# Peptides against a protein of PDB entry 5GWM, part 10

Target 1, 52 residues: chain A of PDB entry 5GWM
Amino acid sequence: DSAISKEDEERYQKLVTENEQLQRLITQKEEKIRVLRQRLVERGDAKGTELN

## One batch from the design tools (peptide; aimed at target 1 E18)

Design b2_p16_1_s4 (made by RFdiffusion4, then SolubleMPNN; its pose is not in this set)
Fold by OpenDDE base, seed 5:
Structure b2_p16_1_s4 (fold): chain B 52 residues (1-52), chain A 16 residues (1-16)
Amino acid sequence: as target 1 above (52 residues)
Amino acid sequence: SEIRAQIEEQEKKEKE
């Protein structure tokens, strides 16, 4: 049974931490998109939201 | 894009 190396464990934990940070960023952007889409619907504006 | 710049900034902080 090849045990995972310490280096592989450190790489894994790094990727997990990065993924959690990126998921928080995604959630923040999704909420901003939700609010802007709601305002566009309320205004009857046919313009799409652009990702910057 | 602003989103790409934010991702790159997070990756930079992780390497520090």
Scores: peptide ipSAE 0.065, ipTM 0.664, DockQ to the pose 0.111
OpenDDE base, seeds 1, 2, 3, 4: peptide ipSAE 0.073, 0.058, 0.063, 0.068; ipTM 0.668, 0.652, 0.661, 0.660; seeds 1, 4 fail the geometry check

Design b2_p16_2 (made by RFdiffusion4)
Pose (drawn by RFdiffusion4):
Structure b2_p16_2 (pose): chain A 52 residues (1-52), chain P 16 residues (1-16)
Amino acid sequence: as target 1 above (52 residues)
Amino acid sequence: ELEEKIEELEEEMEEK
């Protein structure tokens, strides 16, 4: 592309890379915290305190 | 935030 140079590409490519990194990092914690969520259900801590 | 930034870059590339 004459308009879309290496500049726009590199910005995009690195951005998708950022997305791939931290979306995995979330899943790791989520899956484990998901179990904690069930356990917190028995405690009644499922909601916590959301006054906002 | 990253998904919004990807969408904005994709729109800018289509406009170009």

Design b2_p16_2_s1 (made by RFdiffusion4, then SolubleMPNN; from b2_p16_2, 7 letters changed)
Fold by OpenDDE base, seed 5:
Structure b2_p16_2_s1 (fold): chain B 52 residues (1-52), chain A 16 residues (1-16)
Amino acid sequence: as target 1 above (52 residues)
Amino acid sequence: SLEKEIEELKKKMKEK
């Protein structure tokens, strides 16, 4: 049984944590897009909003 | 911006 080294486990945990951070940021961006699209619909505006 | 922050984090992951 090739025991995963402590260093490999720490590397894996860092990648998992960074992936979770990226997922949170993606979700925040998607929510911002959703809110802006909703406001455009409510105004009757056919204009797309590009978010940076 | 959220886009820049995502890009910076993706860059850091590729460097590891």
Scores: peptide ipSAE 0.050, ipTM 0.558, DockQ to the pose 0.079
OpenDDE base, seeds 1, 2, 3, 4: peptide ipSAE 0.049, 0.039, 0.046, 0.048; ipTM 0.563, 0.525, 0.548, 0.544; seeds 3, 4 fail the geometry check

Design b2_p16_2_s2 (made by RFdiffusion4, then SolubleMPNN; from b2_p16_2, 6 letters changed)
Fold by OpenDDE base, seed 5:
Structure b2_p16_2_s2 (fold): chain B 52 residues (1-52), chain A 16 residues (1-16)
Amino acid sequence: as target 1 above (52 residues)
Amino acid sequence: SLEEEIKKLEQEMKEK
């Protein structure tokens, strides 16, 4: 039985942790995008480029 | 602008 080496497990765990961190960053940016788009709607600025 | 900030954030997500 080819047991997964400790080194392979550590590499896998690093990738899992990195993926979780990246997913958190994506979620944060998506939420910020949602809020900014909502502000554009509330201001009635369909073009988005005319409002600061 | 708000739209430029949105585009910036979308680009940053694409690069990750």
Scores: peptide ipSAE 0.099, ipTM 0.732, DockQ to the pose 0.035
OpenDDE base, seeds 1, 2, 3, 4: peptide ipSAE 0.091, 0.094, 0.096, 0.095; ipTM 0.726, 0.727, 0.728, 0.730; seeds 1, 3 fail the geometry check

Design b2_p16_2_s3 (made by RFdiffusion4, then SolubleMPNN; from b2_p16_2, 6 letters changed)
Fold by OpenDDE base, seed 3:
Structure b2_p16_2_s3 (fold): chain B 52 residues (1-52), chain A 16 residues (1-16)
Amino acid sequence: as target 1 above (52 residues)
Amino acid sequence: ELEEELRKLEEEMKKK
């Protein structure tokens, strides 16, 4: 029987939860990157503007 | 300082 074991379901749920946590962390880092890039532009830092 | 903080954040995002 190809029934998913309880241990496999618990492993899958951990991966789903970790993926959701990582997605939130990515969004937070992307927003921080946006704010820091904007601050470099406002300061006229030419090196910060080359960070494509 | 801000450029190096950006570089560190981008490297952390690339490793995950």
Scores: peptide ipSAE 0.035, ipTM 0.633, DockQ to the pose 0.031
OpenDDE base, seeds 1, 2, 4, 5: peptide ipSAE 0.035, 0.037, 0.023, 0.035; ipTM 0.629, 0.636, 0.421, 0.566; seeds 1, 2 fail the geometry check

Design b2_p16_3_s1 (made by RFdiffusion4, then SolubleMPNN; its pose is not in this set)
Fold by OpenDDE base, seed 5:
Structure b2_p16_3_s1 (fold): chain B 52 residues (1-52), chain A 16 residues (1-16)
Amino acid sequence: as target 1 above (52 residues)
Amino acid sequence: LEKKLEEKRKKLQELL
């Protein structure tokens, strides 16, 4: 019966909370990258339409 | 909240 100590459980909960925070930050950066790529495409298309 | 803590405890116990 390796009862996980209350301290080990608290350490695990801190790591889970940190991982959730990091995952939110990753998602925010990925969305920013997506928006920047989309703006580059729209600017490319706008230049393509000015050349016709 | 308590149910989520208990599920995480079970997962931690499966890893030890």
Scores: peptide ipSAE 0.084, ipTM 0.647, DockQ to the pose 0.041
OpenDDE base, seeds 1, 2, 3, 4: peptide ipSAE 0.082, 0.078, 0.062, 0.069; ipTM 0.668, 0.660, 0.641, 0.659

Design b2_p16_3_s2 (made by RFdiffusion4, then SolubleMPNN; its pose is not in this set)
Fold by OpenDDE base, seed 5:
Structure b2_p16_3_s2 (fold): chain B 52 residues (1-52), chain A 16 residues (1-16)
Amino acid sequence: as target 1 above (52 residues)
Amino acid sequence: LEQKLKELQEQKQKLL
């Protein structure tokens, strides 16, 4: 049974940490996009109600 | 130990 090389474990943990950081950044950007889209809809609705 | 090394390698390849 070859023990996992400490270097392979360290390389894996770096990739896991990077993946978790990227997932947090994706979630933050998706929420920002959601908020911006909602504000565009609300402005569209305000123009639609002002024309009736 | 070999099985755990294989699992680590498979997980590493999934993240690349």
Scores: peptide ipSAE 0.114, ipTM 0.705, DockQ to the pose 0.066
OpenDDE base, seeds 1, 2, 3, 4: peptide ipSAE 0.091, 0.087, 0.088, 0.087; ipTM 0.701, 0.696, 0.698, 0.696

Design b2_p16_3_s3 (made by RFdiffusion4, then SolubleMPNN; its pose is not in this set)
Fold by OpenDDE base, seed 4:
Structure b2_p16_3_s3 (fold): chain B 52 residues (1-52), chain A 16 residues (1-16)
Amino acid sequence: as target 1 above (52 residues)
Amino acid sequence: LEQKLQEEKEKLQELL
């Protein structure tokens, strides 16, 4: 049984944790981009309704 | 970047 070394398991767990942290950061950035895009549309619509 | 990290994770999972 080629048991994974304790060092390789520790490296794996580190990569898993870093991946989860990066995925959370990406989700937070995507949500921020969504909110900013929505505010730009709402400001465009507000200016369009004031000009009509 | 995410794909490369996932590929490294999968390579280590094949060793378990």
Scores: peptide ipSAE 0.078, ipTM 0.638, DockQ to the pose 0.056
OpenDDE base, seeds 1, 2, 3, 5: peptide ipSAE 0.065, 0.064, 0.074, 0.075; ipTM 0.631, 0.628, 0.658, 0.648

Design b2_p16_3_s4 (made by RFdiffusion4, then SolubleMPNN; its pose is not in this set)
Fold by OpenDDE base, seed 1:
Structure b2_p16_3_s4 (fold): chain B 52 residues (1-52), chain A 16 residues (1-16)
Amino acid sequence: as target 1 above (52 residues)
Amino acid sequence: LEQKLEEKREQLKKLL
């Protein structure tokens, strides 16, 4: 097992933390996109029923 | 451990 330096371990932990933060932001944006798409479908369906 | 550091770097580069 290669003895990782303390500096390499601290760098690894920074990259893990940053990656987890970015993943949370991606998930939040994906959920927002999902909700906006669903509202567009519902508005399309409502307009389709009002025009008939 | 060095391999895991490189894997995390490559994951980070794909998200930026």
Scores: peptide ipSAE 0.095, ipTM 0.681, DockQ to the pose 0.210
OpenDDE base, seeds 2, 3, 4, 5: peptide ipSAE 0.086, 0.071, 0.069, 0.087; ipTM 0.672, 0.657, 0.654, 0.676

Design b2_p16_4 (made by RFdiffusion4)
Pose (drawn by RFdiffusion4):
Structure b2_p16_4 (pose): chain A 52 residues (1-52), chain P 16 residues (1-16)
Amino acid sequence: as target 1 above (52 residues)
Amino acid sequence: EELEEELEERQEEILE
């Protein structure tokens, strides 16, 4: 592309890379915290305190 | 939530 240069590409490529990194990092904690969620259900801590 | 905020900050830096 004459308009879309290496500049727009590198910006996008690196950006998707950023997406791939941290979405995984989230899943790791989520799956484990998901179990904690169930456990917190028995404790009644499932909601916590959301006054906002 | 913290990881989503870090991702948004990193994306802004790349776009700048």

Design b2_p16_4_s1 (made by RFdiffusion4, then SolubleMPNN; from b2_p16_4, 7 letters changed)
Fold by OpenDDE base, seed 1:
Structure b2_p16_4_s1 (fold): chain B 52 residues (1-52), chain A 16 residues (1-16)
Amino acid sequence: as target 1 above (52 residues)
Amino acid sequence: KELLEEKEKRKAEILA
């Protein structure tokens, strides 16, 4: 069997953690986009809703 | 073990 070095494992784990953080941020932004789309619908801003 | 080695290979591919 073989394994990567400790330094490589640490670098990988940092990238995994960063990716998870970025995914949470993406989810937050997607929810914000949903809310903004709903507000455009409520205002009757048909062009705005179409662009989103 | 082979399963652990496969995971480590995938990690190495990402870092390469």
Scores: peptide ipSAE 0.064, ipTM 0.648, DockQ to the pose 0.046
OpenDDE base, seeds 2, 3, 4, 5: peptide ipSAE 0.043, 0.056, 0.058, 0.061; ipTM 0.539, 0.641, 0.643, 0.633; seeds 3, 4 fail the geometry check

Design b2_p16_4_s2 (made by RFdiffusion4, then SolubleMPNN; from b2_p16_4, 7 letters changed)
Fold by OpenDDE base, seed 5:
Structure b2_p16_4_s2 (fold): chain B 52 residues (1-52), chain A 16 residues (1-16)
Amino acid sequence: as target 1 above (52 residues)
Amino acid sequence: LELEKEREKRRAEILA
């Protein structure tokens, strides 16, 4: 058995915090992508309806 | 101190 050093634990906690921040950023960007794709679909549907 | 500054710089670059 070996204990993790204080310095290693501090480094790990920084990576955990960074991972949480990146996950929030990913979620934000995925929502933006969803909205943009929905707008493209709606524009396509509008064009299809207008062509008929 | 310099090592911590470099880590924070890299995090800021990724999140920018």
Scores: peptide ipSAE 0.061, ipTM 0.620, DockQ to the pose 0.059
OpenDDE base, seeds 1, 2, 3, 4: peptide ipSAE 0.050, 0.055, 0.048, 0.048; ipTM 0.612, 0.617, 0.602, 0.604

Design b2_p16_4_s3 (made by RFdiffusion4, then SolubleMPNN; from b2_p16_4, 8 letters changed)
Fold by OpenDDE base, seed 2:
Structure b2_p16_4_s3 (fold): chain B 52 residues (1-52), chain A 16 residues (1-16)
Amino acid sequence: as target 1 above (52 residues)
Amino acid sequence: AKLLQEREQRKKEILE
């Protein structure tokens, strides 16, 4: 195993941090999509109940 | 998902 240079370790740590930030952003967007889908269902059900 | 996969692959290549 070639010893990782200090510069390669710094590049790795930047990629770790960026990956964690992007993963948090993805999770936030997925939750927002879930909430929006749920609100569409609830509004669909409300319109269905008003027609009966 | 693809962007995260590309970053994970690049992290692996730095550790090889």
Scores: peptide ipSAE 0.050, ipTM 0.620, DockQ to the pose 0.219
OpenDDE base, seeds 1, 3, 4, 5: peptide ipSAE 0.052, 0.048, 0.049, 0.049; ipTM 0.626, 0.620, 0.620, 0.622; seed 1 fails the geometry check

Design b2_p16_4_s4 (made by RFdiffusion4, then SolubleMPNN; from b2_p16_4, 6 letters changed)
Fold by OpenDDE base, seed 3:
Structure b2_p16_4_s4 (fold): chain B 52 residues (1-52), chain A 16 residues (1-16)
Amino acid sequence: as target 1 above (52 residues)
Amino acid sequence: KELEEKRRERQAEILA
């Protein structure tokens, strides 16, 4: 069977962990963006928050 | 299957 080194597995695991952390951060930022957009709508300032 | 088991073992060793 094709086996990878322990070092390669550790590198991979670090990337997986980083990806999971980044995904959590993205989710948090997306929620913050949602809240900010809603506040702009409530203020009547929705023109500056157009969704691409 | 054997490769998957070896990957699991290595992962357990890394986390131990």
Scores: peptide ipSAE 0.122, ipTM 0.722, DockQ to the pose 0.035
OpenDDE base, seeds 1, 2, 4, 5: peptide ipSAE 0.095, 0.108, 0.088, 0.108; ipTM 0.691, 0.712, 0.686, 0.702; seed 4 fails the geometry check

Design b2_p16_5 (made by RFdiffusion4; failed a check: too like the target's own chain)
Pose (drawn by RFdiffusion4):
Structure b2_p16_5 (pose): chain A 52 residues (1-52), chain P 16 residues (1-16)
Amino acid sequence: as target 1 above (52 residues)
Amino acid sequence: TENEQLQKRLEELEEE
């Protein structure tokens, strides 16, 4: 592409890379915290305190 | 925008 140079590409590529990293990092904590969610259901802490 | 949202979500999960 004459307009879309290495510049636009590198910016995009690195950006998708950023997405791939931290979306994984979420999943790791989520799956484990998901179990805590169930446990918190028995405690009634499922909602916590959301006054906003 | 997506990365900022993902970073905020990761911080929330770290606090949890």

Design b2_p16_5_s2 (made by RFdiffusion4, then SolubleMPNN; from b2_p16_5, 7 letters changed)
Fold by OpenDDE base, seed 3:
Structure b2_p16_5_s2 (fold): chain B 52 residues (1-52), chain A 16 residues (1-16)
Amino acid sequence: as target 1 above (52 residues)
Amino acid sequence: KEVEQLQELLKKLEEL
């Protein structure tokens, strides 16, 4: 019976939690990039309308 | 190293 030690399980759960946190940070950064790109488009369009 | 450790722990869990 290869019982994973309590210490190995605690290490696993720590790495799972860290991976989930990193994935949330990636998603937050991707959304921030999306919002910044949208704001650049809106400002570009606003400048295009001011030049016409 | 951290990814390798996670992969090793996952393998240990799949063997249970």
Scores: peptide ipSAE 0.060, ipTM 0.625, DockQ to the pose 0.029
OpenDDE base, seeds 1, 2, 4, 5: peptide ipSAE 0.047, 0.054, 0.032, 0.029; ipTM 0.557, 0.617, 0.667, 0.546; seed 4 fails the geometry check

Design b2_p16_5_s3 (made by RFdiffusion4, then SolubleMPNN; from b2_p16_5, 5 letters changed; failed a check: too like the target's own chain)
Amino acid sequence: SENEQLQRKLEELEKL

Design b2_p16_5_s4 (made by RFdiffusion4, then SolubleMPNN; from b2_p16_5, 6 letters changed)
Fold by OpenDDE base, seed 1:
Structure b2_p16_5_s4 (fold): chain B 52 residues (1-52), chain A 16 residues (1-16)
Amino acid sequence: as target 1 above (52 residues)
Amino acid sequence: EEVEQLQRKLQELEEL
């Protein structure tokens, strides 16, 4: 069992927290893309529908 | 090993 140093544990916890934040941000971006695609469809913008 | 795995995953998520 590799003894994790206190510094390595603090680094690990920062990376876990940041990863969870980035995962939430990805979900928010995906939802924003969905909403933008829907608005392009509602506008009848054929160029917007071809790009996504 | 676990810290390096999180670093790789974090970098992948930051590039998105």
Scores: peptide ipSAE 0.051, ipTM 0.629, DockQ to the pose 0.113
OpenDDE base, seeds 2, 3, 4, 5: peptide ipSAE 0.047, 0.039, 0.043, 0.038; ipTM 0.620, 0.620, 0.628, 0.605; seed 4 fails the geometry check

Design b2_p16_6_s1 (made by RFdiffusion4, then SolubleMPNN; its pose is not in this set)
Fold by OpenDDE base, seed 1:
Parts: C-alpha cells; structure tokens; sequence
Structure b2_p16_6_s1 (fold): chain B 52 residues (1-52), chain A 16 residues (1-16)
C-alpha cells in the first residue's frame, strides 16, 4: 500500500482536533447542566427536582 | 492504500 497523501493526513489531523474540541465542549455543557439542575433543586423548583 | 487508511482511521478512534 502507498502512504496516505499530505491532504489526507491533514484531514485526519483536523478531525482529531475537532473531536478534542467537541469533547471539551460536551464536558463543559454537561457540567453546566449539572450546576443548573442543582440550583433549581436548591431553590425548591419542582422542575429542577424532576431533572435530577 | 487500504491498510494505511485503516491504520490512520484507527489512530483517530484511539484519540476519541
């Protein structure tokens, strides 16, 4: 088999970088959702309690 | 070409 082209290598590197960025964003959103749910519970909001 | 593609695809999956 021939080695992949430089263009194909760059595409894979972009996908790696994008996936790492998206994973960080997911983690940040999940933590934000957790904090918001907790604040609703602390306020006695029934909807906040149902979300946990 | 196929083996090199599969190798590179696997390297991306290992970083996910």
Amino acid sequence: as target 1 above (52 residues)
Amino acid sequence: KREEFEKRYQEVLEKL
Scores: peptide ipSAE 0.133, ipTM 0.693, DockQ to the pose 0.361
OpenDDE base, seeds 2, 3, 4, 5: peptide ipSAE 0.091, 0.099, 0.129, 0.112; ipTM 0.643, 0.651, 0.689, 0.659

Design b2_p16_6_s2 (made by RFdiffusion4, then SolubleMPNN; its pose is not in this set)
Fold by OpenDDE base, seed 3:
Structure b2_p16_6_s2 (fold): chain B 52 residues (1-52), chain A 16 residues (1-16)
Amino acid sequence: as target 1 above (52 residues)
Amino acid sequence: KVEEFKEKYQKVEEEL
């Protein structure tokens, strides 16, 4: 079992960190989409309540 | 960025 070189471990750790950053950006975009959808529903419901 | 990370990951997997 060749021990992972320090250089390969550092490359792997960079990839893990970059993947975590991308996953945080995805989650932030998904949450923003959720909030925008909720605001559209609330505006639709408000317009539906004003028409009754 | 995602494709650049995929290419970097593949290079690391080929070296292991």
Scores: peptide ipSAE 0.070, ipTM 0.613, DockQ to the pose 0.079
OpenDDE base, seeds 1, 2, 4, 5: peptide ipSAE 0.065, 0.061, 0.055, 0.061; ipTM 0.609, 0.603, 0.592, 0.601

Design b2_p16_6_s3 (made by RFdiffusion4, then SolubleMPNN; failed a check: too like the target's own chain; its pose is not in this set)
Amino acid sequence: RREEFEERYQKVLKEL

Design b2_p16_6_s4 (made by RFdiffusion4, then SolubleMPNN; its pose is not in this set)
Fold by OpenDDE base, seed 1:
Structure b2_p16_6_s4 (fold): chain B 52 residues (1-52), chain A 16 residues (1-16)
Amino acid sequence: as target 1 above (52 residues)
Amino acid sequence: KLKEFKERYEKVEKEL
C-alpha cells in the first residue's frame, strides 16, 4: 500500500461522511413520500397524484 | 448532489 497523505485521508473521510449524511436525508424523504402516498390512497384523493 | 459527491469520492479513492 502506498503511504497516503494525511490530507488525502481527511478529504476521503469528509466525502464518506457527506455521502452518508446525504443518503440518510434521501431515506428520510423517501419514507415521507411513502407515508404521503399511502394517506392519499386511504382518502381516495386522486387530486394528490397530480402533485408528484 | 449525492451523485456528484459519489463521483468525487470515487475520484479520491482511485488516487489512494
Scores: peptide ipSAE 0.071, ipTM 0.613, DockQ to the pose 0.139
OpenDDE base, seeds 2, 3, 4, 5: peptide ipSAE 0.061, 0.063, 0.065, 0.062; ipTM 0.598, 0.603, 0.594, 0.592

Design b2_p16_7_s1 (made by RFdiffusion4, then SolubleMPNN; its pose is not in this set)
Fold by OpenDDE base, seed 1:
Structure b2_p16_7_s1 (fold): chain B 52 residues (1-52), chain A 16 residues (1-16)
Amino acid sequence: as target 1 above (52 residues)
Amino acid sequence: LDEKLAELQKKLEELL
Protein backbone atom coordinates (compact mmCIF):
# COMPACT_ATOMS: atom_id res chain seq x y z
CA ASP B 1 0.00 0.00 0.00
CA SER B 2 1.52 3.33 -1.10
CA ALA B 3 0.55 5.14 2.10
CA ILE B 4 1.20 8.88 1.94
CA SER B 5 2.88 9.86 5.22
CA LYS B 6 0.80 11.96 7.63
CA GLU B 7 3.43 14.72 7.28
CA ASP B 8 3.13 14.74 3.45
CA GLU B 9 -0.69 14.80 3.68
CA GLU B 10 -0.57 17.78 6.08
CA ARG B 11 1.87 19.62 3.75
CA TYR B 12 -0.34 18.86 0.74
CA GLN B 13 -3.52 20.11 2.47
CA LYS B 14 -1.75 23.31 3.58
CA LEU B 15 -0.58 24.00 0.00
CA VAL B 16 -4.05 23.24 -1.44
CA THR B 17 -5.66 25.67 1.04
CA GLU B 18 -3.08 28.40 0.34
CA ASN B 19 -3.46 27.88 -3.44
CA GLU B 20 -7.26 28.24 -3.19
CA GLN B 21 -6.92 31.41 -1.08
CA LEU B 22 -4.47 32.96 -3.56
CA GLN B 23 -6.68 31.99 -6.52
CA ARG B 24 -9.64 33.75 -4.84
CA LEU B 25 -7.50 36.85 -4.25
CA ILE B 26 -6.37 36.86 -7.92
CA THR B 27 -9.99 36.56 -9.09
CA GLN B 28 -11.05 39.46 -6.82
CA LYS B 29 -8.26 41.68 -8.18
CA GLU B 30 -9.03 40.72 -11.79
CA GLU B 31 -12.69 41.62 -11.26
CA LYS B 32 -11.68 44.98 -9.73
CA ILE B 33 -9.41 45.65 -12.73
CA ARG B 34 -12.27 44.73 -15.11
CA VAL B 35 -14.64 47.16 -13.35
CA LEU B 36 -12.05 49.97 -13.41
CA ARG B 37 -11.32 49.37 -17.12
CA GLN B 38 -15.04 49.43 -17.91
CA ARG B 39 -15.44 52.76 -16.04
CA LEU B 40 -12.52 54.22 -18.01
CA VAL B 41 -14.08 53.06 -21.31
CA GLU B 42 -17.42 54.61 -20.31
CA ARG B 43 -15.60 57.91 -19.61
CA GLY B 44 -13.71 57.77 -22.94
CA ASP B 45 -10.37 57.10 -21.21
CA ALA B 46 -8.08 54.30 -22.46
CA LYS B 47 -5.77 52.50 -19.99
CA GLY B 48 -5.51 49.13 -18.24
CA THR B 49 -2.43 47.48 -16.74
CA GLU B 50 -1.99 43.94 -15.49
CA LEU B 51 0.35 43.41 -12.53
CA ASN B 52 2.34 40.23 -11.96
CA LEU A 1 0.15 36.62 -7.37
CA ASP A 2 0.23 34.53 -10.56
CA GLU A 3 3.88 33.69 -9.89
CA LYS A 4 3.08 32.64 -6.31
CA LEU A 5 0.21 30.48 -7.58
CA ALA A 6 2.56 28.79 -10.07
CA GLU A 7 5.10 28.18 -7.28
CA LEU A 8 2.48 26.48 -5.10
CA GLN A 9 1.20 24.37 -8.01
CA LYS A 10 4.77 23.19 -8.66
CA LYS A 11 5.21 22.24 -4.98
CA LEU A 12 1.95 20.28 -5.09
CA GLU A 13 3.10 18.37 -8.19
CA GLU A 14 6.42 17.53 -6.48
CA LEU A 15 4.53 15.94 -3.54
CA LEU A 16 2.45 13.68 -5.84
Scores: peptide ipSAE 0.068, ipTM 0.637, DockQ to the pose 0.074
OpenDDE base, seeds 2, 3, 4, 5: peptide ipSAE 0.064, 0.062, 0.055, 0.060; ipTM 0.635, 0.631, 0.620, 0.626

Design b2_p16_7_s2 (made by RFdiffusion4, then SolubleMPNN; failed a check: a repeat of another design; its pose is not in this set)
Amino acid sequence: LEQKLKELQEQKQKLL

Design b2_p16_7_s3 (made by RFdiffusion4, then SolubleMPNN; its pose is not in this set)
Fold by OpenDDE base, seed 4:
Structure b2_p16_7_s3 (fold): chain B 52 residues (1-52), chain A 16 residues (1-16)
Amino acid sequence: as target 1 above (52 residues)
Amino acid sequence: LDEKLEELRKKKEELL
């Protein structure tokens, strides 16, 4: 059984932590994109109502 | 300790 060294455990924990941080950043950007798209729809609807 | 090492191995396999 290849016992993971303490150094390998620390390296893997760093990769896990980095991945979790990147996943949180992706989720934050996706939510920002969703909000921006919604604001564009609302502004499009406002222009449509001003033209009618 | 062994259970936590196994969790780290599984998470590593998902990352690679």
Scores: peptide ipSAE 0.080, ipTM 0.664, DockQ to the pose 0.063
OpenDDE base, seeds 1, 2, 3, 5: peptide ipSAE 0.071, 0.059, 0.072, 0.068; ipTM 0.644, 0.638, 0.648, 0.639

Design b2_p16_7_s4 (made by RFdiffusion4, then SolubleMPNN; its pose is not in this set)
Fold by OpenDDE base, seed 4:
Structure b2_p16_7_s4 (fold): chain B 52 residues (1-52), chain A 16 residues (1-16)
Amino acid sequence: as target 1 above (52 residues)
Amino acid sequence: LDEKLEELKKLKEELL
């Protein structure tokens, strides 16, 4: 049967590893965006309470 | 071996 060569398996494993690293980086950036948005809301609420 | 081949083919189609 058409077995994948060892070299092709190693190439695919490198792509999988790179994809997993990129997914982790995306998740970290999304969490940072969430935290920044929350801080903007908190600052808006603080200014709103000082003006009331 | 055939199961591993099909797994790697699926991963290829998801990544490329």
Scores: peptide ipSAE 0.069, ipTM 0.633, DockQ to the pose 0.065
OpenDDE base, seeds 1, 2, 3, 5: peptide ipSAE 0.051, 0.067, 0.048, 0.064; ipTM 0.621, 0.631, 0.621, 0.628

Design b2_p16_8 (made by RFdiffusion4)
Pose (drawn by RFdiffusion4):
Structure b2_p16_8 (pose): chain A 52 residues (1-52), chain P 16 residues (1-16)
Amino acid sequence: as target 1 above (52 residues)
Amino acid sequence: AKEELLEEIDEELEER
């Protein structure tokens, strides 16, 4: 592309890379916290305190 | 995080 140079590409590529990193880091905690969620259901802490 | 990465990439491109 004459308009879309290496600049736009690198910006995009590194951005997708950022996406791939942290979305995995989320899943790792989520899955484990998901179990905590069920356990918190028995405690009634499932909702916590959301006054906002 | 995405905004910080874009700022870093823009700084690198300005240095070129």

Design b2_p16_8_s1 (made by RFdiffusion4, then SolubleMPNN; from b2_p16_8, 8 letters changed)
Fold by OpenDDE base, seed 1:
Structure b2_p16_8_s1 (fold): chain B 52 residues (1-52), chain A 16 residues (1-16)
Amino acid sequence: as target 1 above (52 residues)
Amino acid sequence: KKKEVLKEIEEEFKKR
């Protein structure tokens, strides 16, 4: 049995916690990008409809 | 220190 050291377990838990925090930030930015892209498309379509 | 830096980054990203 490869018993990981207590220090390796503490390092792993720190990386997991850091990863979960970064993943929440990524998800928040992805949602913001999605909303902004949708508004840019809607404005492009509105301008395209005014130009036809 | 790292938890504080991540909190500062989170707060900066919430302001944008």
Scores: peptide ipSAE 0.034, ipTM 0.477, DockQ to the pose 0.040
OpenDDE base, seeds 2, 3, 4, 5: peptide ipSAE 0.032, 0.034, 0.032, 0.032; ipTM 0.484, 0.480, 0.472, 0.474; seeds 3, 5 fail the geometry check

Design b2_p16_8_s2 (made by RFdiffusion4, then SolubleMPNN; from b2_p16_8, 6 letters changed)
Fold by OpenDDE base, seed 5:
Structure b2_p16_8_s2 (fold): chain B 52 residues (1-52), chain A 16 residues (1-16)
Amino acid sequence: as target 1 above (52 residues)
Amino acid sequence: AKEELLKQIEEEEKKR
């Protein structure tokens, strides 16, 4: 069993941390899109969400 | 990679 080197474990942990940061950014953009879509629906401008 | 990703996050937060 080739034990994962300490360097490979550190690379893995960096990728996990980067992935978590990207997931937070995605969630933040998705929430912004949700709020903007809701405001367009409330204004009757729901057709604007098909183009953006 | 990590430093560039953090800069991108900070720039996107600043546009909010």
Scores: peptide ipSAE 0.034, ipTM 0.496, DockQ to the pose 0.211
OpenDDE base, seeds 1, 2, 3, 4: peptide ipSAE 0.029, 0.034, 0.024, 0.029; ipTM 0.541, 0.488, 0.465, 0.547; seeds 1, 4 fail the geometry check

Design b2_p16_8_s3 (made by RFdiffusion4, then SolubleMPNN; from b2_p16_8, 6 letters changed)
Fold by OpenDDE base, seed 3:
Structure b2_p16_8_s3 (fold): chain B 52 residues (1-52), chain A 16 residues (1-16)
Amino acid sequence: as target 1 above (52 residues)
Amino acid sequence: AKEKLLKQIQEEFEKR
């Protein structure tokens, strides 16, 4: 492993943690969108989500 | 160190 400063290691660790948090948030929003689309299809309101 | 952290970021991206 290349020697990096302690400050750079801490910065990269923050980016890893932030990336993990953002990936979890994306997955949660994608699942929420899936469920809402399914409910709109079941109600016959599918056109409300086709515009986006 | 740096290679390990870059690998962790890449692994989290690939889980999506």
Scores: peptide ipSAE 0.085, ipTM 0.695, DockQ to the pose 0.044
OpenDDE base, seeds 1, 2, 4, 5: peptide ipSAE 0.081, 0.046, 0.064, 0.070; ipTM 0.688, 0.626, 0.656, 0.672

Design b2_p16_8_s4 (made by RFdiffusion4, then SolubleMPNN; from b2_p16_8, 6 letters changed)
Fold by OpenDDE base, seed 1:
Structure b2_p16_8_s4 (fold): chain B 52 residues (1-52), chain A 16 residues (1-16)
Amino acid sequence: as target 1 above (52 residues)
Amino acid sequence: AKEELLKQIEEEFKKR
């Protein structure tokens, strides 16, 4: 097995950092969706719940 | 190269 190049390590670290940022964004969007679904249920808006 | 990179990725996932 060949040694990992410096360029491959730098590419890996960029992807890890980006993935962690995207995971935080996913969690924020999921919570926003949860809150919006709850508000639509409380309003009796069945059409809004079908969009999520 | 690729096997060692995959091994490093797996090790980082185990630390989470």
Scores: peptide ipSAE 0.071, ipTM 0.659, DockQ to the pose 0.042
OpenDDE base, seeds 2, 3, 4, 5: peptide ipSAE 0.060, 0.068, 0.029, 0.031; ipTM 0.638, 0.659, 0.506, 0.507; seed 3 fails the geometry check

## One batch from the design tools (peptide; aimed at target 1 L22 Q23 I26 K29)

Design b2_p17_1_s1 (made by RFdiffusion4, then SolubleMPNN; failed a check: too like the target's own chain; its pose is not in this set)
Amino acid sequence: RYQELETENEQLKKLLE

Design b2_p17_1_s2 (made by RFdiffusion4, then SolubleMPNN; failed a check: too like the target's own chain; its pose is not in this set)
Amino acid sequence: RYEELVTKNEQLKRKLE

Design b2_p17_1_s3 (made by RFdiffusion4, then SolubleMPNN; failed a check: too like the target's own chain; its pose is not in this set)
Amino acid sequence: RYQELETENEQLKRRLA

